# Peptides against a protein of PDB entry 3OIQ: the designs that were tried, part 95

Target 1, 212 residues: chain A of PDB entry 3OIQ
Amino acid sequence: KNRIFVSSSKDFEGYPSKAIVPVQFVALLTSIHLTETKCLLGFSNFERRGDQSQEDQYLIKLKFKDRGSERLARITISLLCQYFDIELPDLDSDSGASPTVILRDIHLERLCFSSCKALYVSKHGNYTLFLEDIKPLDLVSVISTISTKSTNSSKHSSSELISECDLNNSLVDIFNNLIEMNRDEKNRFKFVKLIHYDIELKKFVQDQQKVL

## One batch from the design tools (peptide; made by RFdiffusion4, then SolubleMPNN)

Design b1_p20_4_s2 (from b1_p20_4, 8 letters changed)
Fold by OpenDDE base, seed 2:
Structure b1_p20_4_s2 (fold): chain B 212 residues (1-212), chain A 20 residues (1-20)
Amino acid sequence: as target 1 above (212 residues)
Amino acid sequence: FSLSYPIESYSEEELFSEVE
C-alpha cells in the first residue's frame, strides 16, 4: 500500500473506519510516556485547533507484548533522547522494576524535529497510530533545507514517494506556528528559552518573522 | 540515523484489538 504523507492530524477525521493505513508525517517531539504497560510518543506541528492544547496532536504508540519487545521500546526511547540530548533516568538500571518516564512540553526546551512513519489503525470511529520508523532530524539541516528552497530533486529511489515538497512545507508550517506562539504573550513557547538557542537559529527566526 | 520499530511482528488482529 502507498504511504500517505499527513500534513495535519485533522486528516485522520476523514480516514475510513476499520482500516490499516501506512502514514508519514514530520513534527516536533512534545512528550514521552513510558510505563510498565504503555509507551507513547507525542508529536505536534502546532497547528491551531481553537482552545485545545497544541501538544500531542500525533500520539504514536510503541507496541510491546513481552519483556523483549518492552526492552526494544526502552532502547528506542533511550536512543531518541541521546540524539536530542534529552536527560532520562537510567532506563538500564538492573533494578527489576521497569523505569517510568513521563516527559511533557519537550518543545519548550528543545526543538526535536522528527520524521515518523506509522500505521493508522482504526476501529469503531477511533484510531491508534503505531510506530514503524522514526528519523530524528538535525535542526541545522532543517534550517538549511528551509533556507535553500532546494528544488534539488536528488533522484533518491522512487519507493519513498514522500514529496520533498511535502516535507519542506510541513517544516515551514511548523516554524511559522512556532513564530506565532513566540509572538503570543500568553504562550509559554519562546525561542530564547530553548537550550540550543544560538546565533544561527536566532538569525533564521528573525528572517522568517519578516515574511509573516 | 533512523530507528525502525518492528510493528510488522504483530498481526492485524493484535493491532485492531488495541484500538479503544
Scores: peptide ipSAE 0.667, ipTM 0.968, DockQ to the pose 0.885
Fold by OpenDDE base, seed 3:
Parts: C-alpha cells; structure tokens; sequence
Structure b1_p20_4_s2 (fold): chain B 212 residues (1-212), chain A 20 residues (1-20)
C-alpha cells in the first residue's frame, strides 16, 4: 500500500474503520511516556483546534510483548533522547524495577523535529498509531531547508518517500504556529526559553515574523 | 539517521486487539 503523508491529525477523522494504513508526518516531539506496560511518544504540529490542547496531536505507540521487545523500545527512546540532548534517568539501572519515564511539554525547552512513519490501525471508530520508523531532524538543517526553498530546487535525487514539498510545507506550518504561540501572552511557549535558543534561530524567527 | 521499529513482527490481529 502507498504511504500517505499526513499534514493534520484531523485527517484521521475521515479514515476508514477496521483498516491498516501506512502514514507519514512531520511534527515536534512533545511527550515521552514509558512504563512497564506502555511506550508512547507524543507529537504535535500545533495546529489550532479551538480550546483543545495542542500537545500530543499524534500519539505514537511503540508496541512490545516480551522483555526483548521492551528492551528495543527503551533503546529507541534512549537514542532519540541522545540525539535531542534530552536527559533521561538511567534506563539501565540493575535494580530489577522497569524504569518509568514521563516527560511532558518537551517543546517548551527543545524543538525536536521528527519525521515519523507509522501504521494507522482502526477499530470501532477508534485508532492507534504504531511506530514503524522515526527520523530526528536537526534544527539547523530544518532552518536551512525552509530558508533555501525560496530559490531554485536543486534536484537532489533523494529517494525519500515524502515529497520534498510536503515536508517543507509541514515545517513552515509548524514554525508559523510556534510564532503565533510566541506572540500569544497566554501561551507558555516562548522561543527565548528554549535551551538551544541562539543567534541563528533568533534571526530566522525575526525574518519569518515579518511575513506573518 | 533513522530508527526503524519492527512493527511488522506483529500480526494484524495483535494490532487490532490493542485498539480500544
């Protein structure tokens, strides 16, 4: 089956019941929930949804059924956190208690852009997204990609299943939503509160704010 | 880099059983 690019988590409201559909999206990591029984990653593009929380618009499940698959879930979380410089409690503690990790509002401290492939699985009007693949995106690379698309498409023949247009449109939409949140005095998100807020990000945000 | 997760190791029945 062809993989569907998803620009909004509202798209799932129109999806069939009792189906398995491969999907792909780009979003910011907002939460990590690892317990003995479940591993969930929350993502958001911060699309306005009325008075609903803009966090965890995409809940991605890392399924496990045994100790080996649970270990794989933990390794996956550790590698993502290592890439984004997110501090985790020691997941390898020899004390036979499964480590519990609950992180929320990650986007308030770090912009963790991620390209996710997942299986949409639906039943009885409900759905679950199961992780297939995650590609963390470097913020400098995201900024450069958005900034350069104002000029000539260099035909880099990357055989990536995402149209370069869909990826870039989603990245622009996320930044526009973050700029709107930053302008809202009631919103907790502020660019200046990001741990990695630098001169490059500051300049990029200032330039994008002139277009909005 | 990308991280592949082996969701293909699960049957369709196992996946449907977890949808509440």
Amino acid sequence: as target 1 above (212 residues)
Amino acid sequence: FSLSYPIESYSEEELFSEVE
Scores: peptide ipSAE 0.666, ipTM 0.968, DockQ to the pose 0.871
Fold by OpenDDE base, seed 1:
Structure b1_p20_4_s2 (fold): chain B 212 residues (1-212), chain A 20 residues (1-20)
Amino acid sequence: as target 1 above (212 residues)
Amino acid sequence: FSLSYPIESYSEEELFSEVE
């Protein structure tokens, strides 16, 4: 089955019931929820949805069924957090208690851009997104990709890759939404509060603000 | 880098059973 690129989590409202659909999206990591019974990653593109929280627009489940698969979920979370410089409590603690990790509002401190592949699974009008693959994106690479309008659609006709255009459009939309949030005095998000706020990001934001 | 998660190791029935 062809993988569908998803630009909005609202796209799922039009998806079929009782289906399995491979999907792909680009978003910011907003939350991590690891307990004894579940592992969830929250993502958002911060698309405006009225008065609803813009966090966790994409809830991605890391499914596990045994201690071995639970360990794999923990390793996956640890590797993601290591890439994004997110501090986690020691997940390998010899205390036979499964560590609980609950992180929220990650985007207020770090822009954790991620390209996610997931299975959309629907039943009785509800759905769950199951993780297949996650690619963390470097912020410098994201800024460079948006700044260089890659007019060269290299015809990488590999049916499994997001079009460079779809990726770029989604990244631009995320930044535009963050700029709007930054301008809103009621919004907690501010670029200057990011731990990794540097001269490059500052310049990029200033240049994007002139286009909006 | 990318991290692959072995979701293909689960049956369709197992996946459908977890949809709340």
Scores: peptide ipSAE 0.668, ipTM 0.968, DockQ to the pose 0.898
Fold by OpenDDE base, seed 4:
Structure b1_p20_4_s2 (fold): chain B 212 residues (1-212), chain A 20 residues (1-20)
Amino acid sequence: as target 1 above (212 residues)
Amino acid sequence: FSLSYPIESYSEEELFSEVE
């Protein structure tokens, strides 16, 4: 089955019931919810949805059924957090209680860009997204990708370009949404409050703000 | 760097059973 690139989580409203559809999206990591019974990753592109929360637009489930698969979920979370410099409590603590991790509003401190592959699974009008693959994206690489492709829009070579154009368009849309949030005095998101706010990000944001 | 998660190890029935 062909994997579908998803630009908006609203696309799922048009998806068939009782289906399994492989999907891909790019978004910011917004939440981590790890308990004894479930592991969820929240993602958002911060698309405006009226009065609806802009957080956790994509809830991705890391399915586990036993202690071995639960450990794999924990390792996956640890590796993602290590990549993004997210501080976690020690998940391997010898204390026989599985540590609960609940992180929210990750995007307020760190821009954790991720390319996610998931299975959309629907039943009775509801759906769940199950993680297949996650690729964390380096912010410098994201900035460079957006900056370079804004100039090269002229070479239509058909098939490999769709996924790369879709990725870039989504990355641009995310930044545009973040810029709008940053301009809104009521919004908690501010670029200057990011732990990793540097001169490169500052310059990029300033340059993007001139186009909007 | 990418992390593959073994969702393929689950049957379609198992996946459908978790959709609330």
Scores: peptide ipSAE 0.668, ipTM 0.968, DockQ to the pose 0.889

Design b1_p20_4_s3 (from b1_p20_4, 10 letters changed)
Fold by OpenDDE base, seed 3:
Structure b1_p20_4_s3 (fold): chain B 212 residues (1-212), chain A 20 residues (1-20)
Amino acid sequence: as target 1 above (212 residues)
Amino acid sequence: FSLKYPIESYSDEELFSEVE
């Protein structure tokens, strides 16, 4: 089956029941929930949805069924957190207790752009998204990609199933949503509160704000 | 880099059983 690019988690409201559909989206990591029984990653593009929370619009499950697959889930979380400089408690602690990790509101401190491949699995009007692949995106690369969209289609044959247009449009939409949140005095999100807020990000945000 | 997660190791029945 062809992989479907998803621009909004509202797209799932129109998806068939009792189906398995490969999907792909780009979003910011907002939460990590690791317990003895489940591993979930929350993502958001911060699309306005009325009074609903803009957090965890995409809940991605890392399925495990045994100690070996649970270890793989932990390694996946550790590698993702290492890439984004997210501090985790020691997941390998010999204390015999499975470490619990609950992180929320990650986007308030770090912009963790991620390209996710998942299986949409539906039953009885409900659905679950299961992780297939996650590609963390570097913020400098995201900024450069958005800024250069006006000039050269460099023929880098990225064998990626996403059109470069869909990726770039989603990244622009996320930044536009973050700019709107930053302008709202009631919103907790502020670019100046990001740990990695630098002169480059500041300039990029200022330039994008002139277009909105 | 990308992190592949081996969701293909699960049957369709196993995946459908976890949808509440």
Scores: peptide ipSAE 0.684, ipTM 0.970, DockQ to the pose 0.861
Fold by OpenDDE base, seed 2:
Structure b1_p20_4_s3 (fold): chain B 212 residues (1-212), chain A 20 residues (1-20)
Amino acid sequence: as target 1 above (212 residues)
Amino acid sequence: FSLKYPIESYSDEELFSEVE
């Protein structure tokens, strides 16, 4: 089945009921919810939705059914957090108690850009997104990609039908939304409060702010 | 770096059963 690139979580309002559709999107990691019974990752592109919370626009489920698959979910969360330098309690502790992790508003401290592949599964007007693949993106690489306006159509024949244009447009939209949030005095998001706020990110934000 | 999650190990019935 062809994978569909999703630019907005509103696209799912037009999706068929009782379907399984492979999708892909790019967004910021906003939350982690790991309990004994479920593992959820929240993502957002911070698209304005009126007075609704802008976090968790994409809620991705890591399905497990046994201790082995639960361990895989924990390893997946651990590896993502290691990549983004997110502090977690020790998830590998041989203590027979399943650690609970609840992190929210991750984007207030770290910009965790992620390319996600998921299965959209719908029934009776509701849907769930199940994780298939997650690729964490390096912020320097994201900034470089946006800045160079890669018209270079040429080199990566990744057999994935998703246009480099869709990825780049989504990354630009995320940054534009973050710039608008940063300008809003009522919004908690501020670039200067990011732990990784450096001269490169500062310059990039200042240059993007001149276009908006 | 990418993390694959083996969602393909679940049947369509198992996936539909978790949609509330």
Scores: peptide ipSAE 0.685, ipTM 0.970, DockQ to the pose 0.885
Fold by OpenDDE base, seed 5:
Structure b1_p20_4_s3 (fold): chain B 212 residues (1-212), chain A 20 residues (1-20)
Amino acid sequence: as target 1 above (212 residues)
Amino acid sequence: FSLKYPIESYSDEELFSEVE
């Protein structure tokens, strides 16, 4: 099945009912919700949607059906958090109670860029996004990718041409949205409050602010 | 680094059943 690149979660309003569509997007990790019954990852590109929370525009479900698959969900969360230096409570605690993890507003402390592949599954006008693949993106690599006008269109094969352009455009859009949020005094997001705010990110933001 | 999640292990019926 051809995978569709999604630039906005509004794109799903035009998607067919009673369908399974493979999709891909890039966004910032905003939330982690792990309970005994559900594992959800929230993502956002911070596209302006009126007065609604810009968080969790993409809710990705890690489906599990048994203790083994639940453990896989926990391992997936742990590995993702390890990559982003997100502190989690010990998910492997021998106490037979599955730990509940609820993290919100992750983007206020860390820019966790992620390329996600998911299955869009729709029924009766509702949909769920199921995780298929997540690739965490290094911030230095993201900054480099945006800063270097990628002239290298490596002609990857025609069938899954998520163009390097679509990814790059979405990354630029995310940064532009974050810059707008940073300029808004009412918005909680500030680049200077990021734990990993360094000279490189500072310089990049300053240079992008001159273009906006 | 990429984390694959075995969503292919579920039937279409199982996936449709979880759409609330």
Scores: peptide ipSAE 0.686, ipTM 0.970, DockQ to the pose 0.888
Fold by OpenDDE base, seed 1:
Structure b1_p20_4_s3 (fold): chain B 212 residues (1-212), chain A 20 residues (1-20)
Amino acid sequence: as target 1 above (212 residues)
Amino acid sequence: FSLKYPIESYSDEELFSEVE
């Protein structure tokens, strides 16, 4: 089945009921919810949705059914957090209680850009997104990709890759939304509060602010 | 790098059963 690139979580409102559709999107990691029964990753592109919270627009489930698959979910979370330099409590602690991890508002401290592949599964007007693949994106690489308008549509028609255009457009949209949030005095998001706020990110934001 | 998650190990029925 062809994978669909999703630019907005509103696109799912038009999706068929009782279907399994492979999807792909790019967003910021906003939350991690790991309990004994569920593992969820929240993502957002911070698209304006009226008065609703712009967090967790994409809720991605890491499905598990046994202790082995639960361990795989924990390893996946640990590796993702290691990449983004997110501190987690020791998930491998021999204390027979499965560690509960609840992180929210990750984007207030770190911009964790991620390219996600998921299965959209719908039934009775509801849906769940199941994780298939996650690729964390380096912020320097994201900034460079946006700054270099790669007009080279290398027609790598590999049926599994997002077009460079769709990726770039989504990354630009996310930054534009973050710039708007940064300008809003009521919004908690501020670029200067990011742990990794450097001269490069500062310059990039200043240059993007001139276009908006 | 990318992290693959083995969602293909689940049947369509198992996936549909978790949609509330």
Scores: peptide ipSAE 0.685, ipTM 0.970, DockQ to the pose 0.884

Design b1_p20_4_s4 (from b1_p20_4, 9 letters changed)
Fold by OpenDDE base, seed 3:
Structure b1_p20_4_s4 (fold): chain B 212 residues (1-212), chain A 20 residues (1-20)
Amino acid sequence: as target 1 above (212 residues)
Amino acid sequence: FSLSYPIDSYSDEELFSEVE
C-alpha cells in the first residue's frame, strides 16, 4: 500500500471508519507516556484548532503483548530520549516494578523534530496510530534545510518515500506556528526558554519573523 | 538514524481489537 503523507491531524476526520492505512508525518515530540500496560508518544505540529490544546495532536502507540515486546518499547523510548538529550529515570531498575514515565510539554524545553511512520487503524469512527518507524531529526539540520531551500533545488536523489517538498513544508509550518505561539503572551512556549537556545536558532527565528 | 518498530508482528484482528 502507498504511504500517505499527513500534513494535519485533521486529515484523519476524512479517513475510512474501518481501515488500516500506512501514514507518515513530521512533528515535534510533546509527550511520553510509559506504564505497565501502555506506551504512547505525543506529537504536534501546533496547528491552530480553536480553543483545543495544540499538544498531542498525534498520539502514537507502541504496541506490546509480552515482556519481550515491552522491553523493546522501553529500549525505543530510551534511544529516542538519548538522541534528544531527555533525562529519563532508569528504565532497567532491578526492582521488579515496571517503571512509569510520564513526560509532558517536552516542546517547552526541547524542539524534538521527528519523522514518524505509523499505521492508521480505524474501527467504528475511532482510530489508533501504531508506530512503525521513527526518525529523530537534528535541529541544526532542520534549520539548514529550511534556509537552503529558499534558493537552490539541489537534486539530492534521496530515495526516501517522502516528497522532499512535503517534509520541508511541514517543517516551515511548525516553525511558523512556534513563532506565533512565541508572540502570544498567553502561550507558555518561548524560544528563549529552550535549553538548547543558541545564536543560530535565535538568528533563524529572527529572520523567519520578518517574513510573517 | 531511524528506529523500526515491529508492528507487522501483529495481525489485523489484534490491531482492530485495540481501537476503542
Scores: peptide ipSAE 0.669, ipTM 0.968, DockQ to the pose 0.871
Fold by OpenDDE base, seed 1:
Structure b1_p20_4_s4 (fold): chain B 212 residues (1-212), chain A 20 residues (1-20)
Amino acid sequence: as target 1 above (212 residues)
Amino acid sequence: FSLSYPIDSYSDEELFSEVE
């Protein structure tokens, strides 16, 4: 089945009921919810949706059915957090109790860009997104990609790769939305409050602000 | 790097059963 690139989680409102559709998107990690029964990752592109929270626009489920698959979910979360320098409690604690991890508002401290592949599964007008693949993106690489405007559509017609244009457009849209949030005095998001706020990110934001 | 998650190990019926 062809994978569909999704630029907005509103696209799912037009998707068929009782279907399994492979999708792909790029967004910021906003939340992690790990309990005994559920593992969820929240993502957002911070698209304006009226008065609705801009967090968790993409809620991705890591499905598990047994202790072995639950351990795989925990390992996946640990590896993502290790990549993004997110501090987690020890998930391997011998205490026999499954660790509960609830992190929210991750984007207020760290820009965790991620390219996600998921299965959209719908039934009776509702849907769930199941994780298939996640690629964390380095912020320096994201900034470089947006800045260089790769006009070279390399004809990588591989049906499995996101169009470089679709990826770049979504990354630009995310930054534009973050710039708007940063300008809003009521919004908690501020670039200067990011733990990794450096001269490169500062310069990039200043240059993007001149175009908006 | 990328992290692959073995979602293909589940049947369509198992996936549809978890849609709330």
Scores: peptide ipSAE 0.670, ipTM 0.968, DockQ to the pose 0.898
Fold by OpenDDE base, seed 4:
Structure b1_p20_4_s4 (fold): chain B 212 residues (1-212), chain A 20 residues (1-20)
Amino acid sequence: as target 1 above (212 residues)
Amino acid sequence: FSLSYPIDSYSDEELFSEVE
């Protein structure tokens, strides 16, 4: 089955019921919810949705059915957090209680860009997104990708271009949304409050702000 | 770096059963 690139989580409103559709999107990690029974990753592009929360626009389920698969979910979370330098409570504590991890508003401290592949599974007008693959994206690489492609849009070679253009457009849209949030005095998001806010990110944001 | 998650180890029926 062809994988569909999703630019907005509103696209799912037009998706068929009783279907399994492989999808791909790029978004910022906003939340982690790990309990004994569920593992969820929240992602957002911060697309304006009226009065709706801009957080957790994509809720991705890490499915597990037993202790072995639960351990795999925990390892996956640990590896993602290690990559993004997110502090987790010790998940390996010998205390026979499975640690609960609830992190929210991750984007307020760290920009955790992720390319996600998921299965859209729908039933009776509801849907769940199940994780297939996650690729964390380095912020420097994201900045570089946006900065370089703004100049080279002239070579239309047909098939590989769509997914790469879609990825870049989504990355640009995310940054534009973050810039708007940063300009809003009522919004909690501020680039200067990011733990990893450096001269490179500062310069990139300043240059993007001139185009908006 | 990418992390593949073994969602293919589940049947379509198992996936449909978890849609709330």
Scores: peptide ipSAE 0.669, ipTM 0.968, DockQ to the pose 0.910
Fold by OpenDDE base, seed 5:
Structure b1_p20_4_s4 (fold): chain B 212 residues (1-212), chain A 20 residues (1-20)
Amino acid sequence: as target 1 above (212 residues)
Amino acid sequence: FSLSYPIDSYSDEELFSEVE
């Protein structure tokens, strides 16, 4: 099946009521929910949806069916958190209790850009997104990509890659939404509160704010 | 860096069963 790029989680409102559709999107990691029964990753592009929470617009499920696959889910979470420098409670504790991790509002401290491939699975008008692949994106690389408008034609000739345009547009949209949130005095998001707020990010935000 | 998750190890029926 051809993979569909999703620019908005509203796109799913037009999707079939009983289908499996491979999708791809780019968003910020906003939450991690790991329990004994569920592993969920929340993502958002912070598209304004009226007075609704802008968090967890994409809820991605890491499915597991046994202890082995649950361990794989935990490893996946650990590797993502290691990449983004997110502190997790010790997931390796041999204490026979499955570690529970509930992180929210990750975007308030760290911009965790991620390119996600997922299966959209719908039934009876409801849907679940199941993780297929996640590519964490380095913030410096994101900033450079937006700033240069450079089609870095990495000639990976696989017909399944997001167009560089779709990726770049989504990244720009996310930053624009974050700039709007930063300008809103009622919004908790502030760039200066990010733990990785540096001179490069500051300059990029200042330059992008002049265009908005 | 990319992390592939083995969602292909599940049947369509298993996936549909988890949609509430």
Scores: peptide ipSAE 0.670, ipTM 0.968, DockQ to the pose 0.873

Design b1_p20_5_s1 (from b1_p20_5, 8 letters changed)
Fold by OpenDDE base, seed 5:
Structure b1_p20_5_s1 (fold): chain B 212 residues (1-212), chain A 20 residues (1-20)
Amino acid sequence: as target 1 above (212 residues)
Amino acid sequence: MPKFLSDEEEDELLEELKKK
């Protein structure tokens, strides 16, 4: 089945009311919700949606039905948090109570760019996005990819042409949205409040701000 | 917020996927 690149979570409003569609998107990790019964990851591209919260535009469910799926979900969260330097409580606590992890507004402290593969699963106009795969993206690599107009269309094979253009356009759109949020005095997001705010990110933001 | 499917509806659809 061909995987569809999704640039906006509004695209799902046009999706079939009964379907299973493999999708891919790039977004920032905004939330982690791990309880005894559920595992959810929130993502956003910060697309403007009126007065609605720009957080958690993509709610991705991890399977959490049995001990095996629960373990996989916990490992996935641990690996993501290790990659992004997100402090988690020890998920392996010897106390037989599975720790509850609720992190919100992750984007206020860290830009956690992630390429996600998911299954859109719908019935009666309701849908769930199930995680299939997640690749964390390095911020330096993201900045480099946007800054270098990648003229190198490496012709990767024709069957899942998520065009390098679709990924790059979505990354640019995310940064543009963050720049707009940073300019808004009412918005909590500020680049200078990011834990990893360095000279490279500062320079990149300043250069992008001149184009907007 | 997206309205999630019920766990039963999710299971039914995921089983339909395995049969294809």
Scores: peptide ipSAE 0.184, ipTM 0.791, DockQ to the pose 0.767; fails the geometry check
Fold by OpenDDE base, seed 2:
Structure b1_p20_5_s1 (fold): chain B 212 residues (1-212), chain A 20 residues (1-20)
Amino acid sequence: as target 1 above (212 residues)
Amino acid sequence: MPKFLSDEEEDELLEELKKK
C-alpha cells in the first residue's frame, strides 16, 4: 500500500472510521511518556488550532505489551534522546523497576525535527497511530534544505513516493509557525531560549522573519 | 485529543494486519 504524507494532524478527522493506513509526517518532538504500561511520543507542527494546545498534535504509540516490545520502545527512546542531547534517567538500570520518563515541552529547549512513519489504525471513529519508523533530522541540515530551495533530486531510492516538496513544505510551515509563536508575547516559545541557539539559527530566523 | 482504541480493539486490528 502507498504511504500517505500527512501535512496536518487534522487530516485524520477525514480518515475512515475503520481503516489501517500507513502514513508519514515531519514534526517536532514535544513530549515523551514512558511508564510501566505504555510508551507515547508527542509531536507537533504547531498548526494554529484556536485555543487548543499546540502540543502533541501527533500522539504516537509504541507497542508495549511484552518484554520484546518494551525493550524496543526503551531502546527507541534512548537513541532519540542521545541524538537530541536530551538527558534521561538510566533506562538500563539492573534494578527490576522500569524507570518512568515524563518529558513535556521539549520544543521549548530543543528543536527535535523528526520524520515519522506510522500506522493509522481506526475503529468506530477512534484511532491510534502506531510508530513504524523514526528518523531524527539534524537542524543544520533542515536549515540548509529550506534555505537552498534546492530541488536537489538526491534520489535516495526509498521506494516510498513521498515528494521532496511535501517534506520541504512541512519544514517551512513548522518554522513559520515557530516564528509566529516567537512574535507572540503570550507564547512561551522563544528561539533565544533554545539551548542550541547559535549564530546560524539566529540568521536563518531573521531571514525567514522578513518574508512573513 | 485522539481517542485511543481499547487494547483489545488494537490487538484485533493488528492481528488482521498480519493476515494481509
Scores: peptide ipSAE 0.182, ipTM 0.791, DockQ to the pose 0.781
Fold by OpenDDE base, seed 1:
Structure b1_p20_5_s1 (fold): chain B 212 residues (1-212), chain A 20 residues (1-20)
Amino acid sequence: as target 1 above (212 residues)
Amino acid sequence: MPKFLSDEEEDELLEELKKK
């Protein structure tokens, strides 16, 4: 079955009430919720949804049913946090209590761009998004990809049915949404408050603000 | 917010996938 690229988490409102659909999206990591019984990752593209919170628009479940799936979930979180320089408590602490990790509002400190593959699984109109794969995206690579959109259709073999256009459009949309949030005095998001705010990001934001 | 399936409903659907 072909994987569907999802540009909005509203798309799931139109999805079948009993289905399994492989999906893919790009979004910012906004939350991590690891307990003894569940593992959830929150993502957002910060699409405006009226008065609703723009956080956790994509709530992704990791399987957490047995020691094998629990270990995989913990490793996944550790690797993501290592990649994004997110400090976690030691998940392997020999103290027989499974460490609880609850991180929220990650996007206020770090832009954690992630390409996610998930399974949309639904029954009776309820659905769960199960993580299949996650690729963290480097911010410099994201900036370069958005900036170069005009010139090099490098013929990378179209075998991954992600239109390079769909990925690039979603990355632009996320940045545009962040620019709007940064301009809003009521919004907590500010680029200058990011831990990794540098001259390159500053210049990119200033250049994108002129196009909007 | 998505309403999650129960763990039993999730397992039933995942089993239906393996049979196709």
Scores: peptide ipSAE 0.187, ipTM 0.790, DockQ to the pose 0.732
Fold by OpenDDE base, seed 3:
Order: C-alpha cells, then sequence, then structure tokens
Structure b1_p20_5_s1 (fold): chain B 212 residues (1-212), chain A 20 residues (1-20)
C-alpha cells in the first residue's frame, strides 16, 4: 500500500474505524514520555484547533513490550536527543531502575523538525500511531529549503515517497503557525527564547513576517 | 485526545499485518 502524506492530524478523524494505514508527516517534536511500561513521542504542526492545546497533535507510540522493543525505544530516544542537543539522564544506568524521562514543551526551547513514518492502526474508532521511522531535520536545511522554493529540481533521486511539494508546504505551514504564536502575547512560544536563536533564524523569521 | 487501542487490540492488529 502507498504511504499517505498527512498535513493535519485532523485527517485521522475521517480515517476508517478498522484499518492499518502507513502514513508520513512532518512536525516539531513537542514531548517525550518514557516510563517502565510505555514510550510516547508527541509532535505538532501547531495548526489552530480552537481552544484545544496545540501540543502533541501527533502522539506516536514506540513498541515497548519486550526487552528487544524496549532497547530499540531507548536507542531511538537517545539518538533523537543527541541530534537535537536535548539533555537526557543516562538511559543505560547500571542501577537496575529503568530511567523515567518526561519532557514537555520541547518546542519552547528547541525547534526539533522531524519527518516521521508511522502506522495508523485502528479498531472500533480508536487508533494508535506506531513509529516505523524517524528522520530528524536540520533547522538550517529547513530554512534553506523554504527560502529556495523557486529554483531547480536538483536531480538527487531521493527515493523518498514524499513529494517535495508536500514536505515544503508542511514546513511553511509550521513556520507560519509559529509566527502567529510568536505575535500572540498570550502564547508562551517566542522565537527569542529558543536556545539556538541566531542571526540566520532572526532574518528568516523577519522575512517571513513580511509575507504574512 | 484520541482514545488509544488497548495493548491486546494493538497486538491483534499488528499480527494481522504480519500475515498479509
Amino acid sequence: as target 1 above (212 residues)
Amino acid sequence: MPKFLSDEEEDELLEELKKK
């Protein structure tokens, strides 16, 4: 079955009540929840949903049922946090206690752009999204991709099942939503509070703000 | 928040996926 690109987590409201559907989306990492019994990743594109929280719009489950799946989940969390410079407690601590990691509101400190492949699995109208693959995206590369939206299909045959258009549109939508949040005095999100806020990001945000 | 499947419902559906 072809993988479906998802631009909004509202799309799942129209999905079949009993199905298995491979999906793909791009979003910001907002939360990490690792306990003794479960591993969850929260993502958001910050689409406006009335008075509902814009956080954790995509809640992705990692399989966490046996030693092999638990190990894979911990390695996945470790590698993501290493890539985004997120400080974690030592997950391999010899203390015999499985470390608990609960991080929330990650987007308030770091823009962790991620391309996710997941399985939508549903029964009786309830669903779970299982992580299949995750690709962290570099912020400089995201900014460059949005800024260059008018020049040449470079013939890099990336066998990636995403249309370059769907990826680029989702990245633009996320930045537009963040700009709106930054303009809202009631919103906790501010670009100037990001740990990695630099001159390049500042210039990019200022240039995007002139188009909105 | 969407309601999650039970762990048993998830396992049943994941095993149905492996058989196809």
Scores: peptide ipSAE 0.187, ipTM 0.792, DockQ to the pose 0.807

